# Peptides against a protein of PDB entry 6B4E, part 3

Target 1, 295 residues: chain A of PDB entry 6B4E
Amino acid sequence: TNFDKISKMFWHYKDKIAQIKQDIVLPIKKADVNVRNLLSRHKRKINPKFGQLTNSNQQLFKIQNELTQLINDTKGDSLAYHWILNFIAKAVVHQAETEVRVKPESALPLGKLTLYLLVQFPELQELFMARLVKKCPFVIGFTCEIDTEKGRQNMGWKRNNENKWEDNTSYDERMGGILSLFAIITRLQLPQEFITTTSHPFPIALSWHILARICNTPLNLITNTHFVILGSWWDAAAVQFLQAYGNQASKLLILIGEELTSRMAEKKYVGAARLRILLEAWQNNNMESFPEMSP

## One batch from the design tools (peptide; made by RFdiffusion4, then SolubleMPNN; aimed at target 1 C215; its pose is not in this set)

Design b2_p17_5_s1
Fold by OpenDDE base, seed 3:
Order: C-alpha cells, then structure tokens, then sequence
Structure b2_p17_5_s1 (fold): chain B 295 residues (1-295), chain A 17 residues (1-17)
C-alpha cells in the first residue's frame, strides 16, 4: 500500500470540493433568474425521488427515467447541468447517511440508481467521488488520527450547533451507511445497455483497495469505525467479492475477519465482534446477501 | 504474519490486474 498516493488522492478530492463550491455552487447564486428558477423546480422534483425507491425494479426504472429527463433539461447550460449533478451527488450521499444507515438493504436500489446515473452522466463521477471522500474517507482506504480537530474533520466527523462532536454511534452508523452504498456500487454489474460500450466507473477492484488499505493501516489508527464499515461492506458485497476474486478474496476476508479483529481484541470493539460473527457465519456456509429486487 | 500475507496478496493482485 502506497500511503502517499492515498493521501494525494484524498487531498485531490478535498480540493475538488472547494473547486465545486467556487466554480459551480457560488456562480449559480448570481445566475439569471430563469436559470435559478429552473434549478429550484428541478431540485424540488429530484430530491424526493431517492426516498421513493423500493425493492421494485419497475419503480427503479420509473425513477431512472424521470431523473434522466430532469437532468437532460439542464444540458443547455453547462453550469446548470453541473449544478444539478452536484446536487444529485449530495442527495445520494445524504440518503446513504439517513436511510441506508438504518436499513442497509436499501443500498441496493439506491446503488442501482446511482450506478445508472454515473454511467448515463459521466460528469457525475468526479462530483460523486469527491462528495464520498469528503463524507467518508474510508471509501478510498484513507485514515488519519482523530485526536485533533483537523483529524476528525478530515475523517468526516460532524459537529452540532453547539460545536459538540457527534456521538460515536452516530458517526459509525453514518460511515456504515455511506460505505454500504459504495460497496454495492462496486459489486453491481452495469445495466445491459452499457456493458459493451462503457467500463464500470467504480469496479469491484475498489473494494479490494478498501480492504487491503485498511489491513495495512497502522494499528494505532484503527478504530471501532473501521470494523463497523468492514461489516457494512461485508453485508453489501462479500458474496460478489468472493465470486470475483475467489481464493484471493477468501484470504482477504480471513485477514479482516480473523487476523485484524484478533490484533485489536484488547480494545473490545463492538464492530469487531460483529465482524467476527459474519466471519463465523461464512465459515459455517451461512453467508447472506441482500435479497434481489422484485421485477 | 499479517504483513507477509498482505504483501503476498498485493503482489498477486498486481500480477492479475
């Protein structure tokens, strides 16, 4: 693992967030009133759609089509187009933080929708990744110390209106929700219409990188959150990961489930205990995946 | 060791991809 490369990538996306604010978000506030009105209407139509997802593919396809039309309506103005994509990136991550954290299986329809949009609108990819890294650096296997204010901020910790840090459980659940979504995206196949024309923007190899980078993380930086997000990843993608990489996947799952948990046993992390349960379930041929969506 | 196993996995991964 090249930690310098990971750090460089992390700061690249931090800079990208600043650039998005400067070049997309702020300029729209000064844009023509007609453009602002258009975007306001579209925002109101787009925002609820992510919460309208169900376990139905029919409902998914309906929402995909509706969003596609709404996004296409903005293509006549490059700034408006990028603004709406940035809004979507934020909305998807927000849905992961709020809904997926409490209902992990909801990551599947959300991930399918997101992957479709990422392929249909390639400019969404960098906007989405930047938002993911800002909110959950674990998606690229980045970790830093959290004993400083800056360290906590870099790792996506939030403060309330009283400048108090969020509780550990809230942070863990949010990180788990975001990571679940990303894990799902990495293990999904492209829609049939794109398989021959487009490469997967966030392939299963990115799951490999997450796991490997966490395993190489200095033990003094490993927290309960690392185990929580590994458990979330496991529920979301372990079955498909094993299908993709076979014996090498098995070795890596044993490494995180057995070796990493054992090395950190003195900490008595609840997330580590859960990950151990998942490992044991797999060893007993009871590895579960999210149920497939209905037609 | 964990480090040795990780190195092996990384080397094997780089050969495959």
Amino acid sequence: as target 1 above (295 residues)
Amino acid sequence: SVDELLKELEEEYEKLF
Scores: peptide ipSAE 0.046, ipTM 0.738, DockQ to the pose 0.893
OpenDDE base, seeds 1, 2, 4, 5: peptide ipSAE 0.040, 0.038, 0.041, 0.026; ipTM 0.718, 0.729, 0.727, 0.681

Design b2_p17_7_s3
Fold by OpenDDE base, seed 3:
Structure b2_p17_7_s3 (fold): chain B 295 residues (1-295), chain A 17 residues (1-17)
Amino acid sequence: as target 1 above (295 residues)
Amino acid sequence: SFEELLEELEKEYEELF
């Protein structure tokens, strides 16, 4: 694992967030009133759609079509187009922080929708990845110390209005929700209409990177959160990961489930205990995946 | 060892991709 490369990638996306604010978000506030009104209307129509997802493919396709139309309506103005995509990127991540956090299986319809949009609108890819890395650096396997304010901020910790850090449980659950979404995206196949024309924007190889980079993380930086997000990843993608990489996948799953948990046993992390349960379930041929969506 | 296994997995991955 090249930690310098990971760090450079992390800071690239941090810079991208700053660039988005400077070049997209702030300029729109000074844009023509008609453009601002258009975007306000579209924002109001788009925002509830992510919460309208169900386990139904029919409902998914309906929402995909509606969002596609709404986004296409902005293409006449490049700034407006990028603004609406940035809004969508933020909304998707927010949905992961709230809904997927409490109902992990909801990552499947959300991930399918997101993957569709990422392919239909390639400019969404950098906007979405920047938002993911800002909120959950674990998606690229980045970890730093959290004993400093800057370290906590870099790792996506939030402060409340009283300038107090969020509790560990809240942070763990948010990170788990975001990671579940990303894991789902990496393991989904492209829709049939795109397979021959487009490469997968966030392929299953990115799941490999997450696991490998976490395994290479210095043990003094490993926290309960690392095990929580590994468990979230496991529920979301372990079955498909095994299908993709076979024996190599098995070795890596054993590495995180047995070896990494054993190395950290003295910490008695609840997330590590859960990951061991998942490993044991797999060893007993009881590995579960999220239920498939209905037609 | 853990470190050796991880190194091997990374090497194998780089060879495949």
Scores: peptide ipSAE 0.063, ipTM 0.772, DockQ to the pose 0.860
OpenDDE base, seeds 1, 2, 4, 5: peptide ipSAE 0.036, 0.036, 0.039, 0.045; ipTM 0.736, 0.731, 0.744, 0.747; seed 5 fails the geometry check

Design b2_p17_8_s1
Fold by OpenDDE base, seed 1:
Structure b2_p17_8_s1 (fold): chain B 295 residues (1-295), chain A 17 residues (1-17)
Amino acid sequence: as target 1 above (295 residues)
Amino acid sequence: SEMKKMEEELEKLEKQY
């Protein structure tokens, strides 16, 4: 693992967030009133759609079509188009932080919707990835120290208006929710209409990178959160990961489930205990996946 | 290939643990 490259990637996306604010978000506030009104209406229509997802493919397709139409309505103005995509990127990540956090299996319909939009609107890819890395740098296997305020901020910790840090449980669960969404996206197949014409924007190899990079992370930087997000990843993608990489996947799952947890045993991390339970379930041929969506 | 690269990365991890 080349950690210098990972750090460069992390800061690339941090810079991208700053650029988005400067070049997309702020300029729209001064845009023509008609453009602002259009975007306000579209924002109000788009925002509820993510909460309307169910375990139904029929409902998913309906929402996909509705969002596609709403996004296409903005293509006449490049700034408006990029603004609406950035809004969608933020909304999807927010849904992961809230709903997926408490109901991990909801990552499946959300992930399918997101993957469709990422392929249908390629400009969403950089906007979405930048938002993911800002909120949950674990998606690229980035870790830094959290002994400083800046370190915590870099790792996606939130402070409220009273300058109080979020509690550890809230942070862990929020990171788990975001990582679940990303894991699902990496293990999903492209929609049938895109399989022959488009490559997967965030393929299963990115899941490999997450696991490998965490395994190579200096042990003094490993926290309970690392094990929590590994558990979230496991529930979301382990079955499909094994299907993709076979014996090599098995070895890596053993490395995270057995070796990494054993090396950190003295810390008594709750997340590590859960990950060992997942490993043991797999060893007993009881690995579970999220239920498939209905037609 | 991508798989070859992944195998090489795995080998490095196996040596570490």
Scores: peptide ipSAE 0.036, ipTM 0.705, DockQ to the pose 0.853
OpenDDE base, seeds 2, 3, 4, 5: peptide ipSAE 0.035, 0.035, 0.033, 0.031; ipTM 0.705, 0.702, 0.674, 0.674

Design b2_p17_8_s2
Fold by OpenDDE base, seed 1:
Structure b2_p17_8_s2 (fold): chain B 295 residues (1-295), chain A 17 residues (1-17)
Amino acid sequence: as target 1 above (295 residues)
Amino acid sequence: EEMKKIEEELEELEKKY
């Protein structure tokens, strides 16, 4: 694991967020009234779509088509187009922080929708990844110390209006929700219509990187959150990960489930205990995946 | 080639633990 490379990637996306604000978000406030009105209408139509997802593929396809049309309506203005994509990126991550957090299996329809949009609108990829890394650096296996305010901010900790840090449980759950979404995206196959024409933008190899990078993280930086997000990843993608990499996947799962948890046993992390339970379930041939969506 | 890199990384990790 090249930690310098990971750090560079982290800061690249941090810079990208700043660039998005300066070049997309702020300028639109000064845009023509017609453009602003268009975007306002589209925002209102787009925002509820993510909450309308169910375990139905038919419903998914309907929403995909509706969003595609709404996004295409903005292509006549580059700034408007990028603004709406950035809005979507933010909305998807927000949905992960709220809905997926409390219902992890909802990551599947959300992930399918997101993957479709990422392929259909390639400009969304950089915007989405930047938002993911900002909110949950674990998606690229980045970890830093959280004993400083800057460190906590870098790791995606939020403060309320009173400048109080969020509770550990809230942070853990949010990170778990976001990582669940990302894990799902990495293990999904491209829709049939794209398989021959497009490469997967966030392939299963990115899941490998998450696990490997966490295993290589200095132990003094490992927290309960690391185990929580590993558990979230496990529920979301472990079955497909094993299918993709076979014995090599097994070895890595043992490293995170057995070796890493053992090394951190003194901390008595609740997340680590859960991960051990998942490992044991797997060892007993009881590994489960999210249920497949209905036709 | 990708699998080879994965194997090498795993070997390194296994040495660590």
Scores: peptide ipSAE 0.332, ipTM 0.899, DockQ to the pose 0.906
OpenDDE base, seeds 2, 3, 4, 5: peptide ipSAE 0.322, 0.109, 0.113, 0.162; ipTM 0.895, 0.782, 0.783, 0.792

Design b2_p17_8_s4
Fold by OpenDDE base, seed 4:
Structure b2_p17_8_s4 (fold): chain B 295 residues (1-295), chain A 17 residues (1-17)
Amino acid sequence: as target 1 above (295 residues)
Amino acid sequence: SMEKQMEEELEKLEKKY
């Protein structure tokens, strides 16, 4: 693990967020009234779609088609197109912070939708990744100290209107929700129509990087949140990860489930206890995955 | 190759733990 490279990647996406604000969000406020009205209408139609997802593939395909049409309607204006994609990136991450947080299995339909959009609209990839890294640096295996205000901000901690930090449970759950979504995306196969023509934008190798980078993180920087997000990842992707990498995957799962938890045992992290339960379930040949979606 | 990279990462982790 090259931590300098990870840090550079982290700051690259932080800079990208600033660039998005300057080059996309702010300019659209000065755009023609017709463009602004178009985007307002599209925003209102797009936003509820993510909440309309169910465990039905039929419903998923319907929403995919509807969103595709709505996005295509903006392609005549490059600024409008990028603005709507940035809006979608934000909306997807927000859905992970709210719905996936409380119902992790909802990451599957959301992840399928997101992966489809990422392939259909390649310009969404950088916008989405920048938003993910800003909100949940764990998606690239980045960790820094949280004993400073800047450190907490970098790790995606939020303050309320009274300038008070969110509680640990809220932070853990939000990070878990976002990571669940990302984990799902990494383990999903491309839709059939794209398999032969397009490479996966966020392949299963990115899950490998998450686990390996966390294992290589200095122990003094490891928190309960690290174990929470590892547990979220496990529920979302462990089965498919084992299928992809076999014995090598097994070794890495043992490292996070047994070795990392053992090294941190003195902290008595609740997230670590849960991860041990997941490891034990696997050892007893009872590893579970999210149920497949219905037709 | 991806396999070689994975092996190198595992070796590093195994040395750490």
Scores: peptide ipSAE 0.075, ipTM 0.788, DockQ to the pose 0.871
OpenDDE base, seeds 1, 2, 3, 5: peptide ipSAE 0.029, 0.029, 0.025, 0.044; ipTM 0.705, 0.703, 0.681, 0.753

## One batch from the design tools (peptide; made by RFdiffusion4; aimed at target 1 C215 G246)

Design b2_p18_8
Pose (drawn by RFdiffusion4):
Structure b2_p18_8 (pose): chain A 295 residues (1-295), chain P 18 residues (1-18)
Amino acid sequence: as target 1 above (295 residues)
Amino acid sequence: SLNDPVTELDPDKIPPPP
């Protein structure tokens, strides 16, 4: 892995976040009353819909239809359309760092909803990817030091209610939740309405990049967070990763489960212990996936 | 790093399993 290229990719998405603020978020303050009213009302209607998802496909379709109608209502104004898509991208990532953090299997319905919106509204793709990278740089394999305040900000750290950094556990759980959503998206087939006509926007090869880049990261930059997100990724996508790459995926899973954990053994990282358990469960023919969605 | 050759493979060039 050429980590200079990874850094260039990271800063590209960081620049995109700045461009979104300048060209989408700030100009909306100057939009006419019809646009402001529509966005104010629609953002209220959209916000709770992500938490209304369940393990049921019928409920997923209901929420997809409700959101599609609300988004289509904004298409008459390109700025309002891009603003509501940016709002949705932020809301989905927030849902991943809250609900998916507590209930990892909720990444499956949320991932199906997000993938559907990503192809129904393709302008969402760049907005969503930039938000993921800003909040969880591990999705592209970016890692930098966190000794400095700027490094902590670059890696997606947050502060609590007293300018102190959130504890390591809170950060690790958030990162796992966000990366779990992305991992589900990379291993999902497109919905039937699009599977016959459209290329998957974030395919399974992106999961290969995550694993390979963590395995190629300098060991002095590896933390418990790398093991936690790999475990979260495993739960969400390891079965389909093997279906996609076979013996090569097996070699990579062994590398992360046996070698990466062994090299970092002295650190006694909690996430490394769980990744070893996942490796052993697979070796005992007991690799799990999230239960498929109910009717 | 782990310096394992499998991490340098390009996934678009990896054939699907039998």

## One batch from the design tools (peptide; made by RFdiffusion4, then SolubleMPNN; aimed at target 1 K251; its pose is not in this set)

Design b2_p19_4_s1
Fold by OpenDDE base, seed 1:
Structure b2_p19_4_s1 (fold): chain B 295 residues (1-295), chain A 19 residues (1-19)
Amino acid sequence: as target 1 above (295 residues)
Amino acid sequence: SSELEELLKELEEQLEKLE
């Protein structure tokens, strides 16, 4: 694992966030009143759509079409178009932090919707990844120390209005929710209409990178959160990961489930205990995946 | 694929580290 490369990637996306603020978010506040009004209306229409997702493919397609129309309405103005896409990127990640956090299986319809939008609107890809990395650096396998304020901030920790850090459980759950969404996206097939014309923007190989990079992370930087997000990934993508890489996937699952947990046994991490349970279930031919969506 | 070969190499390195 080339950690220098990972660090460069991390800071690339941090810079991208700053750029988005400077080039998209701030300028729109000074834009023509008609443009601002348009975006305000669209924002109000778009925001509820993510909460309207269910386990129904029919409902998914309906929402896809509605969002497509709303986004297309902004294409006449490049700044407006990018602003809407950035809003969507933030909204999707927020949905992962709130809904997927408490109901992991909701990552499936959200992931399908997100993947569709990422392919339909390629400019969303960089905006979405930047937001993901900012909120959950684990999506690219980045880890730093959290014994400093800057370190915690880099790893996506939030502070409240009193400048107190969020509790460990809240952080773990948020990271798990975001990682679940990303894991789902990596293991989904492209919609049928795009299979022959477009490459997958975030393929299953990115899941491999997450696991491999965590396994190679210095042990003194490994926390309970690492095991929590590995468990979230497992629930979201382990079955499909095994299908993709076969025996080599099995080796990597054993590495995270057995070897990594064993090396950290002295810490008695709750997340590690859960990951061991998942490994044992797999060994007993009881690996589960999220249920498929209904028609 | 070239990408898969790189991933497998990384896996091998991890296995060696954890042994």
Scores: peptide ipSAE 0.080, ipTM 0.761, DockQ to the pose 0.117
OpenDDE base, seeds 2, 3, 4, 5: peptide ipSAE 0.027, 0.028, 0.032, 0.031; ipTM 0.692, 0.688, 0.704, 0.691; seed 3 fails the geometry check

Design b2_p19_4_s3
Fold by OpenDDE base, seed 1:
Structure b2_p19_4_s3 (fold): chain B 295 residues (1-295), chain A 19 residues (1-19)
Amino acid sequence: as target 1 above (295 residues)
Amino acid sequence: SSELEELLKELEKKLEELE
C-alpha cells in the first residue's frame, strides 16, 4: 500500500472542498436574485426526496425522474447547476449519517439513486467524493492519528457548539452509515440504460482498496472505528465482493475477519468482536446480504 | 485489469507477512 498516494488523494479532496466553497457556495450568495430564488425553490423540492425512498423500485424510478428534471432546470446557468449538484452531494451524505446510520439496509435504495445521479450527471462525481472523504476518510482507506485536534478533524470528528467532541458511539455510527452507502455504490451494477455506454464511476475495486489499505494500516492507528466500518462494509457488500473476486476475495475477508482482529485482541474492541461474528457466520454458510428491492 | 493484478500482489505480500 502506497500511503503517500493515499495522503495525496486525501488532501486533494480537502482542497476540493475549499475550492467548492470559494467557487460555488460563496459566489451564489451574490448571484442574481432570480437565480437565488430558483435555487431556493429547487432546494426545497429536492431535499425531501431522499427521505421518500423505500424498498420499492417503482418509487426509486419516480424519484430519479423527479430529481433529473429538477437538476436539468438549472443547466442553463453553470454556477446554478454546480450549486445544485453540490447540494445533492451534501444531502446524500447527510442521509447516510442520519438514516443509514440507524437502518443500514436503507443504503440500498439510497445507493441506487446516488449511482444513477452520478452517471446521469458526471460533474457530481468529484463533488460527491470530496464530501465523502471529508466526512469519512475511510472511504479511501485513509487513517491518521487522532491524538490531536487536527487529527480528529481530519478523520471527520465533529464538535458541538461547546467545542466538545462527539461521543465515540456517535462517531462510529456515522462513519458506519457513510461507509455503508459507499460500499453499496461500489457493488451495484449500472442501470441497464448505461451499461453499454458508461463505465462505473466507483467500481467494486474501490472496496478492495478500502480493505487492503486498512489491513496495511499501522496497528497503532487502528481503532474500534476501523472494525465498525469493516462490519458495515461486510453487511453491505461482502456477498457481491465474493462474487466479483472469488478466492482472492475470500483471502481478504479472512485477513480482516481473523488476522486483523486477532492482532488487535488485546484492545477488546466491540467492533472487532462483531466482525468475528460475521466471519463465523460466513464460515457456517450463513452469510447474509440486504434484501433486494421490490418492483 | 492491471489494477486488480497489482492489488492481488499487494494482498499476497500482506498475507505472507502475517504468516
Scores: peptide ipSAE 0.044, ipTM 0.740, DockQ to the pose 0.074
OpenDDE base, seeds 2, 3, 4, 5: peptide ipSAE 0.031, 0.030, 0.033, 0.038; ipTM 0.714, 0.704, 0.717, 0.718

Design b2_p19_4_s4
Fold by OpenDDE base, seed 1:
Structure b2_p19_4_s4 (fold): chain B 295 residues (1-295), chain A 19 residues (1-19)
Amino acid sequence: as target 1 above (295 residues)
Amino acid sequence: SKELEELLKELEKQLEKLE
């Protein structure tokens, strides 16, 4: 019953992606030239800002304010507003695929920025989640077989211009990057200005769902990627997860770190080996988190 | 919370499966 719910959620967001294309992306291509010009200018200003993030809260706040102004400039036209939010959703996920995959700690400033935007502009939430699920179904704990082309496509595998599937390492790294971002978002506190007026759009409970759903996934569907993204999640959120759920969190970490890896030992997955190392570090009281950002 | 209770139930099911 739980997997049916997850499957329905997965396909809901797949449908949402199709809807976004039909109702937002394509109509803008036919919109008034003034609107198109406005959006083109805004796109050029917005896109580089994600790469301008550093381990500085001051820089973060600057970028937050700049993006807020740029987004607000589009609110007079609903279609333009939704288009720019969809662009931002795509850009954030792209940043996770390119930068976070090679520098996981960069997920922290990116996650803080994203969470701010998600709260400031609630319409971004569905757009962002749809993009996340399309690119990395692991964010909702969805798994299907990848022995078919459709299965691989559903799990976010990419093909190049020659219709060749990406290599396993590239896929693993991309999934790890995206999952790192999502994990960070789930464990971050709301900005101070919103903490009393708004609920967290993607709370820490969603991390619990990811771990639990993977643990319940049929073993024949478990791949190296599952362990890679669990390791990425661990680096991003394990400390805060333990703080949130205490002993219950510990039980779940043991399940993924010890029990799941043991059951899959025959496969000798590199990702599983890394997860074992993370578990052992925790057992030796050496669990680490990403460094906090500077003022 | 009700949400936590549901999560705990899910955890217990997993423990039964993996133990």
Scores: peptide ipSAE 0.043, ipTM 0.747, DockQ to the pose 0.117
OpenDDE base, seeds 2, 3, 4, 5: peptide ipSAE 0.028, 0.028, 0.032, 0.028; ipTM 0.683, 0.677, 0.705, 0.678

Design b2_p19_5_s2
Fold by OpenDDE base, seed 4:
Structure b2_p19_5_s2 (fold): chain B 295 residues (1-295), chain A 19 residues (1-19)
Amino acid sequence: as target 1 above (295 residues)
Amino acid sequence: SELEEREKELEELEKKYAE
């Protein structure tokens, strides 16, 4: 594992967030009133769409079409177009932090929608990844110490209005929700209409990197959160991961499920205990995946 | 190849946890 490369990638996306603010978010505030009104209307129409997802593919396709139209309405103005994509990136991640957090299986329809949008609107890819890394560095396997304020900030910890850090449970659950979404995206097949024309923007190989990088992380930096997000990933993608990489996948799952948890046993992390349960289920041929969506 | 790269990573990890 090249940790220097990972660090550079992390800071690349941190810089991207700053760039987005400077070049997209702030300028739109000074844009023509008609543009601002358009974006305001579109924002109001787009935002509830993510919450309207169900386990129905029919509903998914409806929402995909509606969002496509709304986004296309902005293409005449590059700034407006990028602004609406950035808004969508933020909204998707927010949905993961809230809904997926409490209902992990909701990651499937959200992931399908997101993957569709990422392919349909390639400019969304960089915006979305930047937001993901900012909120949940685990998506690229980045870890740093959290003994300092800056370290916690880098790892996506939030403070309230009173400058108090969020509690550990809240942080763990948010990270789990975001990671669930990303894991789903990595294991989904491209929509039929794109398979022959486009490469997968976030393929299953990125799941490999998450697991391998966490497994190779210095043990003194491993926290309960690492095990929580690994458990979230497992629920979301372990079945498909095994299908993709076979024996290599098995070896890596054993490394995180058995070896990493064993090394950290003295910490008695709740997340680690859950991961061992998932490992045992797999060993007993009882590995489960999220249910497929209905037509 | 991607296969070889993953194999190298696994070897590295196996070495880590053999210690």
Scores: peptide ipSAE 0.750, ipTM 0.976, DockQ to the pose 0.832
OpenDDE base, seeds 1, 2, 3, 5: peptide ipSAE 0.741, 0.742, 0.743, 0.742; ipTM 0.975, 0.975, 0.975, 0.975

Design b2_p19_5_s3
Fold by OpenDDE base, seed 4:
Structure b2_p19_5_s3 (fold): chain B 295 residues (1-295), chain A 19 residues (1-19)
Amino acid sequence: as target 1 above (295 residues)
Amino acid sequence: SMSEQIEKELEELEKEYSK
């Protein structure tokens, strides 16, 4: 694992967030009234769509079509188009922080929708990844110290209105929700219409990178959150990961489930205990995946 | 580390599939 490369990637996306604010968000505030009104209307129509997802492919396709139309309406104005995509990126991550957090299996329909949009609108990819890395650096296997305010901020910790850090449980759950979404995206197949024409924007290899990079992270930086997000990843993608990489996948699952948990046993992390349970379930041929969506 | 070895193995596999 090249941690310098990971750090550079992390800061690239941090810079991208700043750029998005400067080049997309702020300029729209000064745009003509017609553009602002259009985007306000579209925002209001788009935002509820993510909450309308169910375990139904039919409903998914409906929402995909509706969002596609709404996004296409903005393509005539590059700034408006990028603004709406950035809004979508933020909304998807927000949905992961809220809904997926409490219902991990909801990552599947959300992930399918997101993957469709990422392929349909390639400009969304950089916007989405930047938002993911900002909110959950674990998606690229980045970890830094959290003993400083800046370190916590870099790792996606939030402060409330009273400038108090969120509690550990809230942070862990949010990170788990975001990571679940990303894990799902990495293990999904492209929609049939894109398989022959487009490469997967966030392939399953990115899941490999997450696991490997966490395993190589200095132990003094490993926290309960690392185990929580590994557990979230496991629920979301372990079955498909094994299918993709076979014996090599097995080795990596053993590394995170057995070796990493054992090395950190003295910490008695709740997340590590859960990951151990997942490992044991797998060893007993009881590995589960999220239920498939209905037609 | 064991993880580094596995990561290297995957990189090698990916190179083979890209050919």
Scores: peptide ipSAE 0.069, ipTM 0.745, DockQ to the pose 0.102
OpenDDE base, seeds 1, 2, 3, 5: peptide ipSAE 0.032, 0.029, 0.062, 0.031; ipTM 0.673, 0.668, 0.741, 0.684; seed 3 fails the geometry check

